# Peptides against a protein of PDB entry 7BBL: the designs that were tried, part 9

Target 1, 86 residues: chain A of PDB entry 7BBL
Amino acid sequence: IAQESLESQEQRARAALRERYLRSLLAMVGHQVSFTLHEGVRVAAHFGATDLDVANFYVSQLQTPIGVQAEALLRCSDIISYTFKP

## One batch from the design tools (peptide; aimed at target 1 R18 E19 L22)

Design b1_p25_1_s1 (made by RFdiffusion4, then SolubleMPNN; its pose is not in this set)
Fold by OpenDDE base, seed 5:
Structure b1_p25_1_s1 (fold): chain B 86 residues (1-86), chain A 25 residues (1-25)
Amino acid sequence: as target 1 above (86 residues)
Amino acid sequence: SAAIAELEARLQALLAEARARLEAA
């Protein structure tokens, strides 16, 4: 019985991780996400979409310290971390 | 991967819609 190569195993592992990541993104769609920005600023918004590579977030109803933005873009460089509740 | 391709297609569609909303705001 033949065993697949290490390269093939790594390819499957990468594919599995990619799929898991993409599914996690879909799970966030329409849900409120909490973002931690620089200087300890925390905002909340409803997740709409993100770039698949850069992970820039397109969100709605962004709650900021100075008000609410109906639609907003949060760049990767702006975000330290984020969490959401399914 | 077919599964990955489908997921990416769905997310790309959502991205297009989100960009449109942002541009319209």
Scores: peptide ipSAE 0.630, ipTM 0.914, DockQ to the pose 0.803
OpenDDE base, seeds 1, 2, 3, 4: peptide ipSAE 0.629, 0.629, 0.627, 0.628; ipTM 0.914, 0.913, 0.913, 0.913

Design b1_p25_1_s2 (made by RFdiffusion4, then SolubleMPNN; its pose is not in this set)
Fold by OpenDDE base, seed 2:
Structure b1_p25_1_s2 (fold): chain B 86 residues (1-86), chain A 25 residues (1-25)
Amino acid sequence: as target 1 above (86 residues)
Amino acid sequence: SAAIAELEARLRRLQAEARARLEAA
């Protein structure tokens, strides 16, 4: 019986995690997301897209304290945390 | 893998579309 090398096993593990990550990003498309920003500001929006490294969030219908912004870009540096609604 | 490449391609398309909407707003 041919044994899979340790390196091959590690490659499969990394690939599996990468695929799961990417599928998760796709699954979030169109769902509502809540962002916690600096100074306790919390906003809600619909998730449109993000960079593969999650550096930028492209969202729609961003609910801010002063109104709703149809389209918006939130940078990772502006975000403390975020949660998605299923 | 091909599966990963396809997923990344889909995400890039979504990103491009979102950026276009933002720029048009």
Scores: peptide ipSAE 0.639, ipTM 0.917, DockQ to the pose 0.767
OpenDDE base, seeds 1, 3, 4, 5: peptide ipSAE 0.639, 0.638, 0.638, 0.639; ipTM 0.917, 0.917, 0.916, 0.917

Design b1_p25_1_s3 (made by RFdiffusion4, then SolubleMPNN; its pose is not in this set)
Fold by OpenDDE base, seed 1:
Structure b1_p25_1_s3 (fold): chain B 86 residues (1-86), chain A 25 residues (1-25)
Amino acid sequence: as target 1 above (86 residues)
Amino acid sequence: SAEIARLEAELRALEAEARARLEAA
């Protein structure tokens, strides 16, 4: 039996994660998303677009603990997780 | 939009590659 190379296994794993990510982006278009940020901060915003190179989230009506921001950029490094209702 | 189209294209490409790997096995 032939053994798949480690490089190929890693490539498949990366592809699977990317596919899952892309599916989530397509599903959340036009929906409000809840983002969990560092230090337990949760915010809600309407999904607008993403920067495919840097994986930034461009959102509108960002609801934060200190108020609502009309337009905002959430950096991928600031986001722990996100949830939404399709 | 163009952005959504790019996302869809990349997703379909990844899915096609996954199917190709399974079919080659």
Scores: peptide ipSAE 0.146, ipTM 0.687, DockQ to the pose 0.051
OpenDDE base, seeds 2, 3, 4, 5: peptide ipSAE 0.136, 0.122, 0.071, 0.138; ipTM 0.674, 0.659, 0.583, 0.679

Design b1_p25_1_s4 (made by RFdiffusion4, then SolubleMPNN; its pose is not in this set)
Fold by OpenDDE base, seed 5:
Structure b1_p25_1_s4 (fold): chain B 86 residues (1-86), chain A 25 residues (1-25)
Amino acid sequence: as target 1 above (86 residues)
Amino acid sequence: TAEIARLEAELRALYEEARARLLAA
């Protein structure tokens, strides 16, 4: 039985992880996501998009403690964590 | 891979659309 090289195996593994990551991003599109920001501030918004390096999160209906922002940009540097329930 | 390229293209499109909406807001 022919076996692929270690390099090929590693390449496939990296590709699989990349694909899983990208699919996870797509899975969040249009869904409400909760973000934890600095100082324990939590906000919720509908996930619109993010750049492929997750530098920015483009969201809609951002619910903050002081109001709702129709369209917003959350920089990754402002986000401690986020949760999404499929 | 072709699949990764397709996924990235789709995400980039969504990104640009979202960016456009924000700029228009």
Scores: peptide ipSAE 0.600, ipTM 0.904, DockQ to the pose 0.801
OpenDDE base, seeds 1, 2, 3, 4: peptide ipSAE 0.598, 0.597, 0.599, 0.598; ipTM 0.904, 0.903, 0.904, 0.904

Design b1_p25_2 (made by RFdiffusion4)
Pose (drawn by RFdiffusion4):
Structure b1_p25_2 (pose): chain A 86 residues (1-86), chain P 25 residues (1-25)
Amino acid sequence: as target 1 above (86 residues)
Amino acid sequence: SLAEKQAAFIAEAEAEIAEQQEILA
């Protein structure tokens, strides 16, 4: 059989990477997720959802240095990193 | 609501995983 084109190989790679990423998002359901925001602020909340095109987070019980926000949307642009324990 | 967004998120992520598996298959 003809060799697989480089383009087809890149497509498979994107699919493999995306599938793993999606599994990592599903794994946050039912868990707390912590975030590192701008200015070095560290917060945490109960995971609700992310958008799949852009990594915006929908969370509840967001704990910040100044209080607790019952529902929150942390925009992708607000976040440097997020961390959770499976 | 947040519950509705979570349910949609789960459904959409799982559907997209199926599509990615088709590419790999």
Fold by OpenDDE base, seed 5:
Structure b1_p25_2 (fold): chain B 86 residues (1-86), chain A 25 residues (1-25)
Amino acid sequence: as target 1 above (86 residues)
Amino acid sequence: SLAEKQAAFIAEAEAEIAEQQEILA
């Protein structure tokens, strides 16, 4: 019985987490997501896409306190957290 | 456009998922 190296175990762990993350993003496509922004601002929008590296969010029908934007970009630096209902 | 970005995103995500699966196999 051979033991997998620590490095290999860590590689597989990272791969598993990355896949899980990517699948979660794909699951959000077409769904409304609630975003918590700075200073208690909360918005909702339909998730379109992200940058897989920077995690910018490309969304539509962004509901803000002052109105709705048809399409918008939310930078990762703008976002504190987000949730969605499958 | 958003539509184009979405298409690219989906393709990229699916491709990377496949890559991760190769590591996990």
Scores: peptide ipSAE 0.681, ipTM 0.944, DockQ to the pose 0.895
OpenDDE base, seeds 1, 2, 3, 4: peptide ipSAE 0.679, 0.679, 0.679, 0.680; ipTM 0.944, 0.944, 0.944, 0.944

Design b1_p25_2_s1 (made by RFdiffusion4, then SolubleMPNN; from b1_p25_2, 10 letters changed)
Fold by OpenDDE base, seed 2:
Structure b1_p25_2_s1 (fold): chain B 86 residues (1-86), chain A 25 residues (1-25)
Amino acid sequence: as target 1 above (86 residues)
Amino acid sequence: SLAELQARMVAELEARIREEQAVLA
């Protein structure tokens, strides 16, 4: 029985993880995202876009502790974690 | 605009996903 090489299996595994990541970004389109920031600050916003290299988030209707910001940029360094419902 | 930025991102994501699918196929 012909078997796929270990190297090929690893390539597929990496590709699967990359695809999962890419699809997760795509899944945010049209959805609200909740962000956990430093000092326990939590905000919610409508997903706009990300840059695939730096992981900056461009969002709209950002709900902050002091009000709503129409459009905003959240830097990767500002974000501890994020969640959304696909 | 943000909408245009999103559209470009979507196109890029879809293209990259297709590339990964080719590897997995």
Scores: peptide ipSAE 0.652, ipTM 0.933, DockQ to the pose 0.750
OpenDDE base, seeds 1, 3, 4, 5: peptide ipSAE 0.650, 0.650, 0.649, 0.652; ipTM 0.933, 0.932, 0.932, 0.933

Design b1_p25_2_s2 (made by RFdiffusion4, then SolubleMPNN; from b1_p25_2, 8 letters changed)
Fold by OpenDDE base, seed 1:
Structure b1_p25_2_s2 (fold): chain B 86 residues (1-86), chain A 25 residues (1-25)
Amino acid sequence: as target 1 above (86 residues)
Amino acid sequence: SLAELQARFVAEAEAQIAEYRAVLA
């Protein structure tokens, strides 16, 4: 029986994960997202976009302990996790 | 602007998803 190569299988697996990730990001567009940052800091903001290379999150109405930023950039390296209500 | 960034992101993400569908088919 013919089977696809290991390389092809891994490529498809990576593609599947990437697709799932992108779909989750699209689901968050325009919604308020809760971000957990380092040192236990949690902020909320409306998700706008990310870089496709997963470098940055571009958000609006960022609620921080200091105040609210109309627009902000959250570096992915600063984010531990995030959640949202669909 | 953020709105423009969002629009471009959505378009690019959707395009990439479509490409992955072809790969995974």
Scores: peptide ipSAE 0.621, ipTM 0.920, DockQ to the pose 0.881
OpenDDE base, seeds 2, 3, 4, 5: peptide ipSAE 0.619, 0.617, 0.619, 0.618; ipTM 0.921, 0.920, 0.920, 0.921

Design b1_p25_2_s3 (made by RFdiffusion4, then SolubleMPNN; from b1_p25_2, 10 letters changed)
Fold by OpenDDE base, seed 2:
Structure b1_p25_2_s3 (fold): chain B 86 residues (1-86), chain A 25 residues (1-25)
Amino acid sequence: as target 1 above (86 residues)
Amino acid sequence: SLADLQAEFVARLEAEIARQRAVLA
């Protein structure tokens, strides 16, 4: 029985994970996302776009403890986690 | 504008998703 190589299997696994990640980003476009930042700070914003390699998040209507920012940039290094409802 | 970035981002996402699908095919 012909079997694909271990390397090929690993490539498929990586591709599957990458696709899942990309689709999650696509699902977030235009939706409000809740971000958990350092020191327990939590903010909410409408997801617009991200840098696919650096993972900087470009958002709008960012709700912070101080107020709302029309547009903002959230660095990946500042984000602990995020969640959203499709 | 952010709207333009969003549109461009969606296009890039769809293109990259297609690339991953090609690997899985």
Scores: peptide ipSAE 0.628, ipTM 0.927, DockQ to the pose 0.825
OpenDDE base, seeds 1, 3, 4, 5: peptide ipSAE 0.628, 0.628, 0.626, 0.628; ipTM 0.927, 0.926, 0.926, 0.927

Design b1_p25_2_s4 (made by RFdiffusion4, then SolubleMPNN; from b1_p25_2, 13 letters changed)
Fold by OpenDDE base, seed 3:
Structure b1_p25_2_s4 (fold): chain B 86 residues (1-86), chain A 25 residues (1-25)
Amino acid sequence: as target 1 above (86 residues)
Amino acid sequence: SLAALQEEFVRRAEAEIERYRAVLA
């Protein structure tokens, strides 16, 4: 049987990963997300948007150990992981 | 505003996903 080229397979694989990432971001819209930062710091915030190149998270109602920020920017470099409940 | 930024983000992300749908079909 005929099969797609290796290059085509790789392109589809990259596309699939990118699509999955984008869908995951969209799933967070309107939801509170829990972020794990360095040194065990955890914060929660409502997801607004990201840079599509994974540079920043734009969020609202950021709950930190020292208070709440109405709107905030989280650098992806500061984020170890994040979770949310759809 | 954050709201405007979110709307733009959603629009862009959905558009990109739509393009991938054709590629991955």
Scores: peptide ipSAE 0.609, ipTM 0.915, DockQ to the pose 0.795
OpenDDE base, seeds 1, 2, 4, 5: peptide ipSAE 0.606, 0.608, 0.607, 0.606; ipTM 0.915, 0.915, 0.915, 0.914

## One batch from the design tools (peptide; aimed at target 1 R14 A15 E19 L22)

Design b1_p26_1 (made by RFdiffusion4)
Pose (drawn by RFdiffusion4):
Structure b1_p26_1 (pose): chain A 86 residues (1-86), chain P 26 residues (1-26)
Amino acid sequence: as target 1 above (86 residues)
Amino acid sequence: SARTEEFVAAVEAAIAEEQALRESLE
């Protein structure tokens, strides 16, 4: 059989990377997720959902240095990193 | 919540699409 084209290989790689990423998002359901925001602020909340095109987070019980927000949307642009324990 | 239910369905469906894409390219 003919060799697999480099383009086809790159597409399989993207699919493999994306599948793993999606599994990691699904794994946050039912868990708390912590975030590192701008200014070095560290917050945490109960995971609700993310958008799949852009990594915006929908969370509840967001705990911030100044209080608790019952529902929140943390925009992708607001976040440097997020961390959770499976 | 509803949003979480929708999110879970969307993620599972996207995983299945990525698997199917790899199988079609192999």
Fold by OpenDDE base, seed 5:
Formats: C-alpha cells, structure tokens, sequence
Structure b1_p26_1 (fold): chain B 86 residues (1-86), chain A 26 residues (1-26)
C-alpha cells in the first residue's frame, strides 16, 4: 500500500477513475439524460446503454426539436456534453 | 430492456475488475 512504485500508483489511480466513470453510467440507467449536440442542438432521452470504450449512447424516447425517436443511437462524435439528475 | 440489462451486467463486472485490480496493488 505504501511506498508503491510509480507504475503501481498510476495504475491504481487509473483504475479508480475508471470505476468512478463506470458508476456514473449506472447512475444514468433509468433516467432522462440531456445531450448537447453540435450547432447548439439539445436533446433529451432515456438512457439505455453505452459502449464502454467509445461512449456511444443507446437511448429511447429521444426528444429532438423536430420530433421524438423511439430508439436512437447517439455517437460520441455527435455529443459535445451531457447531463442528468440522478 | 434486454440491452440495458446486459449493459448493467457488463458495467458491474467491469467495476468488479477495477476493484480487484486496485486491491491487488495495495
């Protein structure tokens, strides 16, 4: 625990950050998430799943300015940011 | 949904892996 090598310390730190990220994903399950897309477009959708590596979001009931999509995929490249209330 | 359930299971497994890794380094 103490006097760990730099490599071990960095590895633990990375693992801790990844766990926090993963737990944040679980926190989104069952909640509506607001996404900010390009050109100031904002949408809201119920979170279903994401790709852990790429962070592509699989969502339902996607509310867009022009309508609602029952099912949708929001690619990471489409998303500027997102927020939700746990 | 099935996709969501699979996702949750995968995330929980991944969390367990990260925890195990950190514990092994302590």
Amino acid sequence: as target 1 above (86 residues)
Amino acid sequence: SARTEEFVAAVEAAIAEEQALRESLE
Scores: peptide ipSAE 0.587, ipTM 0.916, DockQ to the pose 0.830
OpenDDE base, seeds 1, 2, 3, 4: peptide ipSAE 0.585, 0.585, 0.584, 0.585; ipTM 0.915, 0.915, 0.915, 0.915

Design b1_p26_1_s1 (made by RFdiffusion4, then SolubleMPNN; from b1_p26_1, 14 letters changed)
Fold by OpenDDE base, seed 3:
Structure b1_p26_1_s1 (fold): chain B 86 residues (1-86), chain A 26 residues (1-26)
Amino acid sequence: as target 1 above (86 residues)
Amino acid sequence: SALEAAFVARLEAEIERQRRLREELA
């Protein structure tokens, strides 16, 4: 049988995961996202964009415990997790 | 939003790239 190599299979798997991630970003466009940050801080913001490698989130209307920021950057290192409703 | 549209286009292009990659490997 002509079966793809293990390396090719792994590459396909990685590509599938990458696509899944990208589609999740696509789903976030135009939606409010809830971010869990360190020290139990949770914020909500409208998703704007991200760099596709480092996963820095460019957001607007960031609702923080002390107020709202019109525009903000959330680094991947700052984020524990995030959720949104498609 | 022009910026939003541009970002969406970039995402879709990258998704397409992943699709083509998988097809080439299959």
Scores: peptide ipSAE 0.536, ipTM 0.911, DockQ to the pose 0.782
OpenDDE base, seeds 1, 2, 4, 5: peptide ipSAE 0.532, 0.536, 0.536, 0.535; ipTM 0.910, 0.911, 0.911, 0.911

Design b1_p26_1_s2 (made by RFdiffusion4, then SolubleMPNN; from b1_p26_1, 9 letters changed; failed a check: too like the target's own chain)
Amino acid sequence: SALTERFVAELEAAIARERALRAALS

Design b1_p26_1_s3 (made by RFdiffusion4, then SolubleMPNN; from b1_p26_1, 8 letters changed; failed a check: too like the target's own chain)
Amino acid sequence: SALTEEFVARLEAAIEEERALRAALS

Design b1_p26_1_s4 (made by RFdiffusion4, then SolubleMPNN; from b1_p26_1, 13 letters changed; failed a check: too like the target's own chain)
Amino acid sequence: SPLTAAFVARVEAEIRRQRALRAALS

Design b1_p26_2 (made by RFdiffusion4)
Pose (drawn by RFdiffusion4):
Structure b1_p26_2 (pose): chain A 86 residues (1-86), chain P 26 residues (1-26)
Amino acid sequence: as target 1 above (86 residues)
Amino acid sequence: MTTDEFVAAVEAAIAEEQALRAELAA
């Protein structure tokens, strides 16, 4: 059989990477997720959902240095990193 | 967005990525 084209290989790689990423998002259901925001602020909340095109987070019970927000949307641009324990 | 919608959407996207890999391997 002919060799697999480099393009086809790259597409399989993207699919493999994306599948793993999606599994990692699903794994946050039912868990708390912490975030590192701009200015070094660290917050945490109950995971609700992410958008799949851009990594915006929908969370509840967001705990911030100044209080608790019952529902929140943390935009992708607001976030440097997020961390959770499976 | 509800969790139920999110879970359905993630599972569907996973299935699409698996199908794409199977088609490319074939």
Fold by OpenDDE base, seed 5:
Structure b1_p26_2 (fold): chain B 86 residues (1-86), chain A 26 residues (1-26)
Amino acid sequence: as target 1 above (86 residues)
Amino acid sequence: MTTDEFVAAVEAAIAEEQALRAELAA
């Protein structure tokens, strides 16, 4: 019995991580997410959808320091980290 | 895009990843 090639192992690992990420998106559906942005800015918003490839976040009721935005797009380049309660 | 459409898209993507992993394991 021969083991998987290194390339195949890496491909499977990447696929596993991608699936884990995708499942996390399903977990976020209908939940409020807290985002840490640049310059220490923290916002909260209800999760709507993402761009599955770019990881842009389409959200609603975005709570910012200066008010609430009904609909918003958070670019992946804007986001340092995020957390949510499933 | 509706929530249902997004969920469907994610589920389809998950299926693709699972299929890929299965293919690599075969």
Scores: peptide ipSAE 0.574, ipTM 0.913, DockQ to the pose 0.798
OpenDDE base, seeds 1, 2, 3, 4: peptide ipSAE 0.572, 0.572, 0.570, 0.571; ipTM 0.912, 0.912, 0.912, 0.911

Design b1_p26_2_s1 (made by RFdiffusion4, then SolubleMPNN; from b1_p26_2, 10 letters changed; failed a check: too like the target's own chain)
Amino acid sequence: MTVEEFVARAQAEIRRERALRAALAA

Design b1_p26_2_s2 (made by RFdiffusion4, then SolubleMPNN; from b1_p26_2, 12 letters changed)
Fold by OpenDDE base, seed 3:
Structure b1_p26_2_s2 (fold): chain B 86 residues (1-86), chain A 26 residues (1-26)
Amino acid sequence: as target 1 above (86 residues)
Amino acid sequence: MTVEEFVRAAEEEIRRQRRLREELAA
């Protein structure tokens, strides 16, 4: 029985977390997501896609306090948190 | 990026991560 190195174990763990993250994004596809932005602003939008490396969120039907945008881009730097109901 | 393109890319990346873990364990 070969012992897996610590570095290999850590790499597998990181890979598992990456997969988990990606699956969470996929779970949001087509669902309305609530985004908490800076200054206490909360918006809701249907999740479409992200830039996997930059973490930009491409959304539709963005409901803002001042109106609805058919399509919008939410930068990760603008987002504090997000939640959705599967 | 379209939704379909994103889904495809994400699923492909998931498969890559899985293969990586399997290779590291083998």
Scores: peptide ipSAE 0.600, ipTM 0.919, DockQ to the pose 0.902
OpenDDE base, seeds 1, 2, 4, 5: peptide ipSAE 0.594, 0.593, 0.598, 0.597; ipTM 0.917, 0.917, 0.919, 0.918; seeds 1, 5 fail the geometry check

Design b1_p26_2_s3 (made by RFdiffusion4, then SolubleMPNN; from b1_p26_2, 7 letters changed)
Fold by OpenDDE base, seed 1:
Structure b1_p26_2_s3 (fold): chain B 86 residues (1-86), chain A 26 residues (1-26)
Amino acid sequence: as target 1 above (86 residues)
Amino acid sequence: MTVEEFVAALEAAIRAERARRAELAA
């Protein structure tokens, strides 16, 4: 009986997580998303698009503690988590 | 990029990940 290698198993697991991520992006299209950033900062913005390679989020009407930013880029490194209503 | 193009790209990427898993399992 041939078994899948550990490396292959890990790669499949990563691929599964990637698909889950991509499906979440698909569900976010056209919706307002709440982002949790570092230092307890939480912002809301309308989802526009992402850079699929780098996972940058292009958003609009970003509600921040100091006001609304019409258009903004949220880098993956800035984001801890996000939530939205599909 | 239009919304339609972005959605299409997402769907293509999803299919690619599924194919990748299938290849690894083969």
Scores: peptide ipSAE 0.501, ipTM 0.893, DockQ to the pose 0.724
OpenDDE base, seeds 2, 3, 4, 5: peptide ipSAE 0.496, 0.494, 0.494, 0.493; ipTM 0.893, 0.893, 0.893, 0.892

Design b1_p26_2_s4 (made by RFdiffusion4, then SolubleMPNN; from b1_p26_2, 9 letters changed)
Fold by OpenDDE base, seed 1:
Structure b1_p26_2_s4 (fold): chain B 86 residues (1-86), chain A 26 residues (1-26)
Amino acid sequence: as target 1 above (86 residues)
Amino acid sequence: MSVEEFVAALQAAIERERALQAELAA
């Protein structure tokens, strides 16, 4: 019986993960998001937008251990995970 | 871009991923 190729299955799985990611972005629009960064650093910020190709996060009112940064850019490579309340 | 434009871009991107999944599963 014919089956979907391994490459096709992998592509579909990646697409599903991308869709899940994009839906999370859609859900966090206008909300405060908690970001877990490297070295155990956790920050909170109001979500603004992302670069859909690079996945950079443009945020405001970034609460850091040093203080509040009015506007900030969080690179995807800096972020381990994020959580938010829809 | 505006919030509305960003939301629209997200919606479009989601649909593209969904279309790709459907295409691969067909």
Scores: peptide ipSAE 0.579, ipTM 0.923, DockQ to the pose 0.724
OpenDDE base, seeds 2, 3, 4, 5: peptide ipSAE 0.578, 0.577, 0.578, 0.578; ipTM 0.923, 0.923, 0.923, 0.923

## One batch from the design tools (peptide; aimed at target 1 R14 E19 L22 D53)

Design b1_p27_1_s2 (made by RFdiffusion4, then SolubleMPNN; its pose is not in this set)
Fold by OpenDDE base, seed 2:
Structure b1_p27_1_s2 (fold): chain B 86 residues (1-86), chain A 27 residues (1-27)
Amino acid sequence: as target 1 above (86 residues)
Amino acid sequence: AAEEALLAEAMARATPAQDEVARRAAA
């Protein structure tokens, strides 16, 4: 049985992650997302978009401890985790 | 590449619930 090369396995893994990411973005449209940030900060916002390199999340109606911001930019590095309901 | 690392990181933050939503969206 011909074994798939390590490089091919990595390519498939990357492709799977990219596909999962893109599908996640599509699924996130129209949903409020709960973001867990550093130091236990939790915010909720509507997903808008991301840049191509996934460096930033563009969100709207960001609910922060000090109020609601109409539009905001969340750096990917600032986000520990996020959840949303279908 | 930097993009690959960022994608991997973003996916690591995604929860199983989000994965399920993504699967449903794909169906």
Scores: peptide ipSAE 0.034, ipTM 0.599, DockQ to the pose 0.060
OpenDDE base, seeds 1, 3, 4, 5: peptide ipSAE 0.034, 0.030, 0.030, 0.030; ipTM 0.592, 0.565, 0.582, 0.586; seed 1 fails the geometry check

Design b1_p27_1_s3 (made by RFdiffusion4, then SolubleMPNN; its pose is not in this set)
Fold by OpenDDE base, seed 3:
Structure b1_p27_1_s3 (fold): chain B 86 residues (1-86), chain A 27 residues (1-27)
Amino acid sequence: as target 1 above (86 residues)
Amino acid sequence: AADEAFLAEAMANATEASYEMALRAAA
């Protein structure tokens, strides 16, 4: 049975993930996003923008276990996952 | 919207992997 090569499948997977990631960034603008960080820490914040080079999320009204920060940067490397209400 | 709902759920469990993969795709 003819099948795509593993490499071709991986390329499609990478492209799909890239598209989904970019779509999520666009969709989360103006919404409160829940971020799951390491050590089981969860925070919520309004999304502003992201910097791919610096790998930061620019957010506002960051709700943390120890208080609320008006403005903050979340390093992408510290983020395990995120979700938001469309 | 249905599309955004799907993305929100998908990213809830795969953000780190998706981000790394997205960076590689953009490089």
Scores: peptide ipSAE 0.027, ipTM 0.555, DockQ to the pose 0.096
OpenDDE base, seeds 1, 2, 4, 5: peptide ipSAE 0.025, 0.025, 0.024, 0.024; ipTM 0.530, 0.527, 0.545, 0.540

Design b1_p27_1_s4 (made by RFdiffusion4, then SolubleMPNN; its pose is not in this set)
Fold by OpenDDE base, seed 4:
Structure b1_p27_1_s4 (fold): chain B 86 residues (1-86), chain A 27 residues (1-27)
Amino acid sequence: as target 1 above (86 residues)
Amino acid sequence: AAAEARLAEAMANMTDAQVAMAERAAA
């Protein structure tokens, strides 16, 4: 049986993760999200939106270890993971 | 490319409940 190439398998996996991500963005609109950043820094913020190329997260009421910012921009490259209450 | 990799990593860490809710929200 001819096996699918590794490249094709990886492409399908990436596509699936991207779809999962986009669906999660829809789900988190208006919710408070906990973000894990580099060096173990954790912040919480209300998710507003992202740009079309998913480069930035637009959030409000960003709670950081040193204070609260009414509005903020989080770069996706700075985010390791996130959680929120469905 | 780096941003896309970070997104994939973040998605891999989602709980089953979050995935299910996301699926419902997108339906």
Scores: peptide ipSAE 0.053, ipTM 0.649, DockQ to the pose 0.053
OpenDDE base, seeds 1, 2, 3, 5: peptide ipSAE 0.041, 0.048, 0.042, 0.051; ipTM 0.633, 0.649, 0.640, 0.652

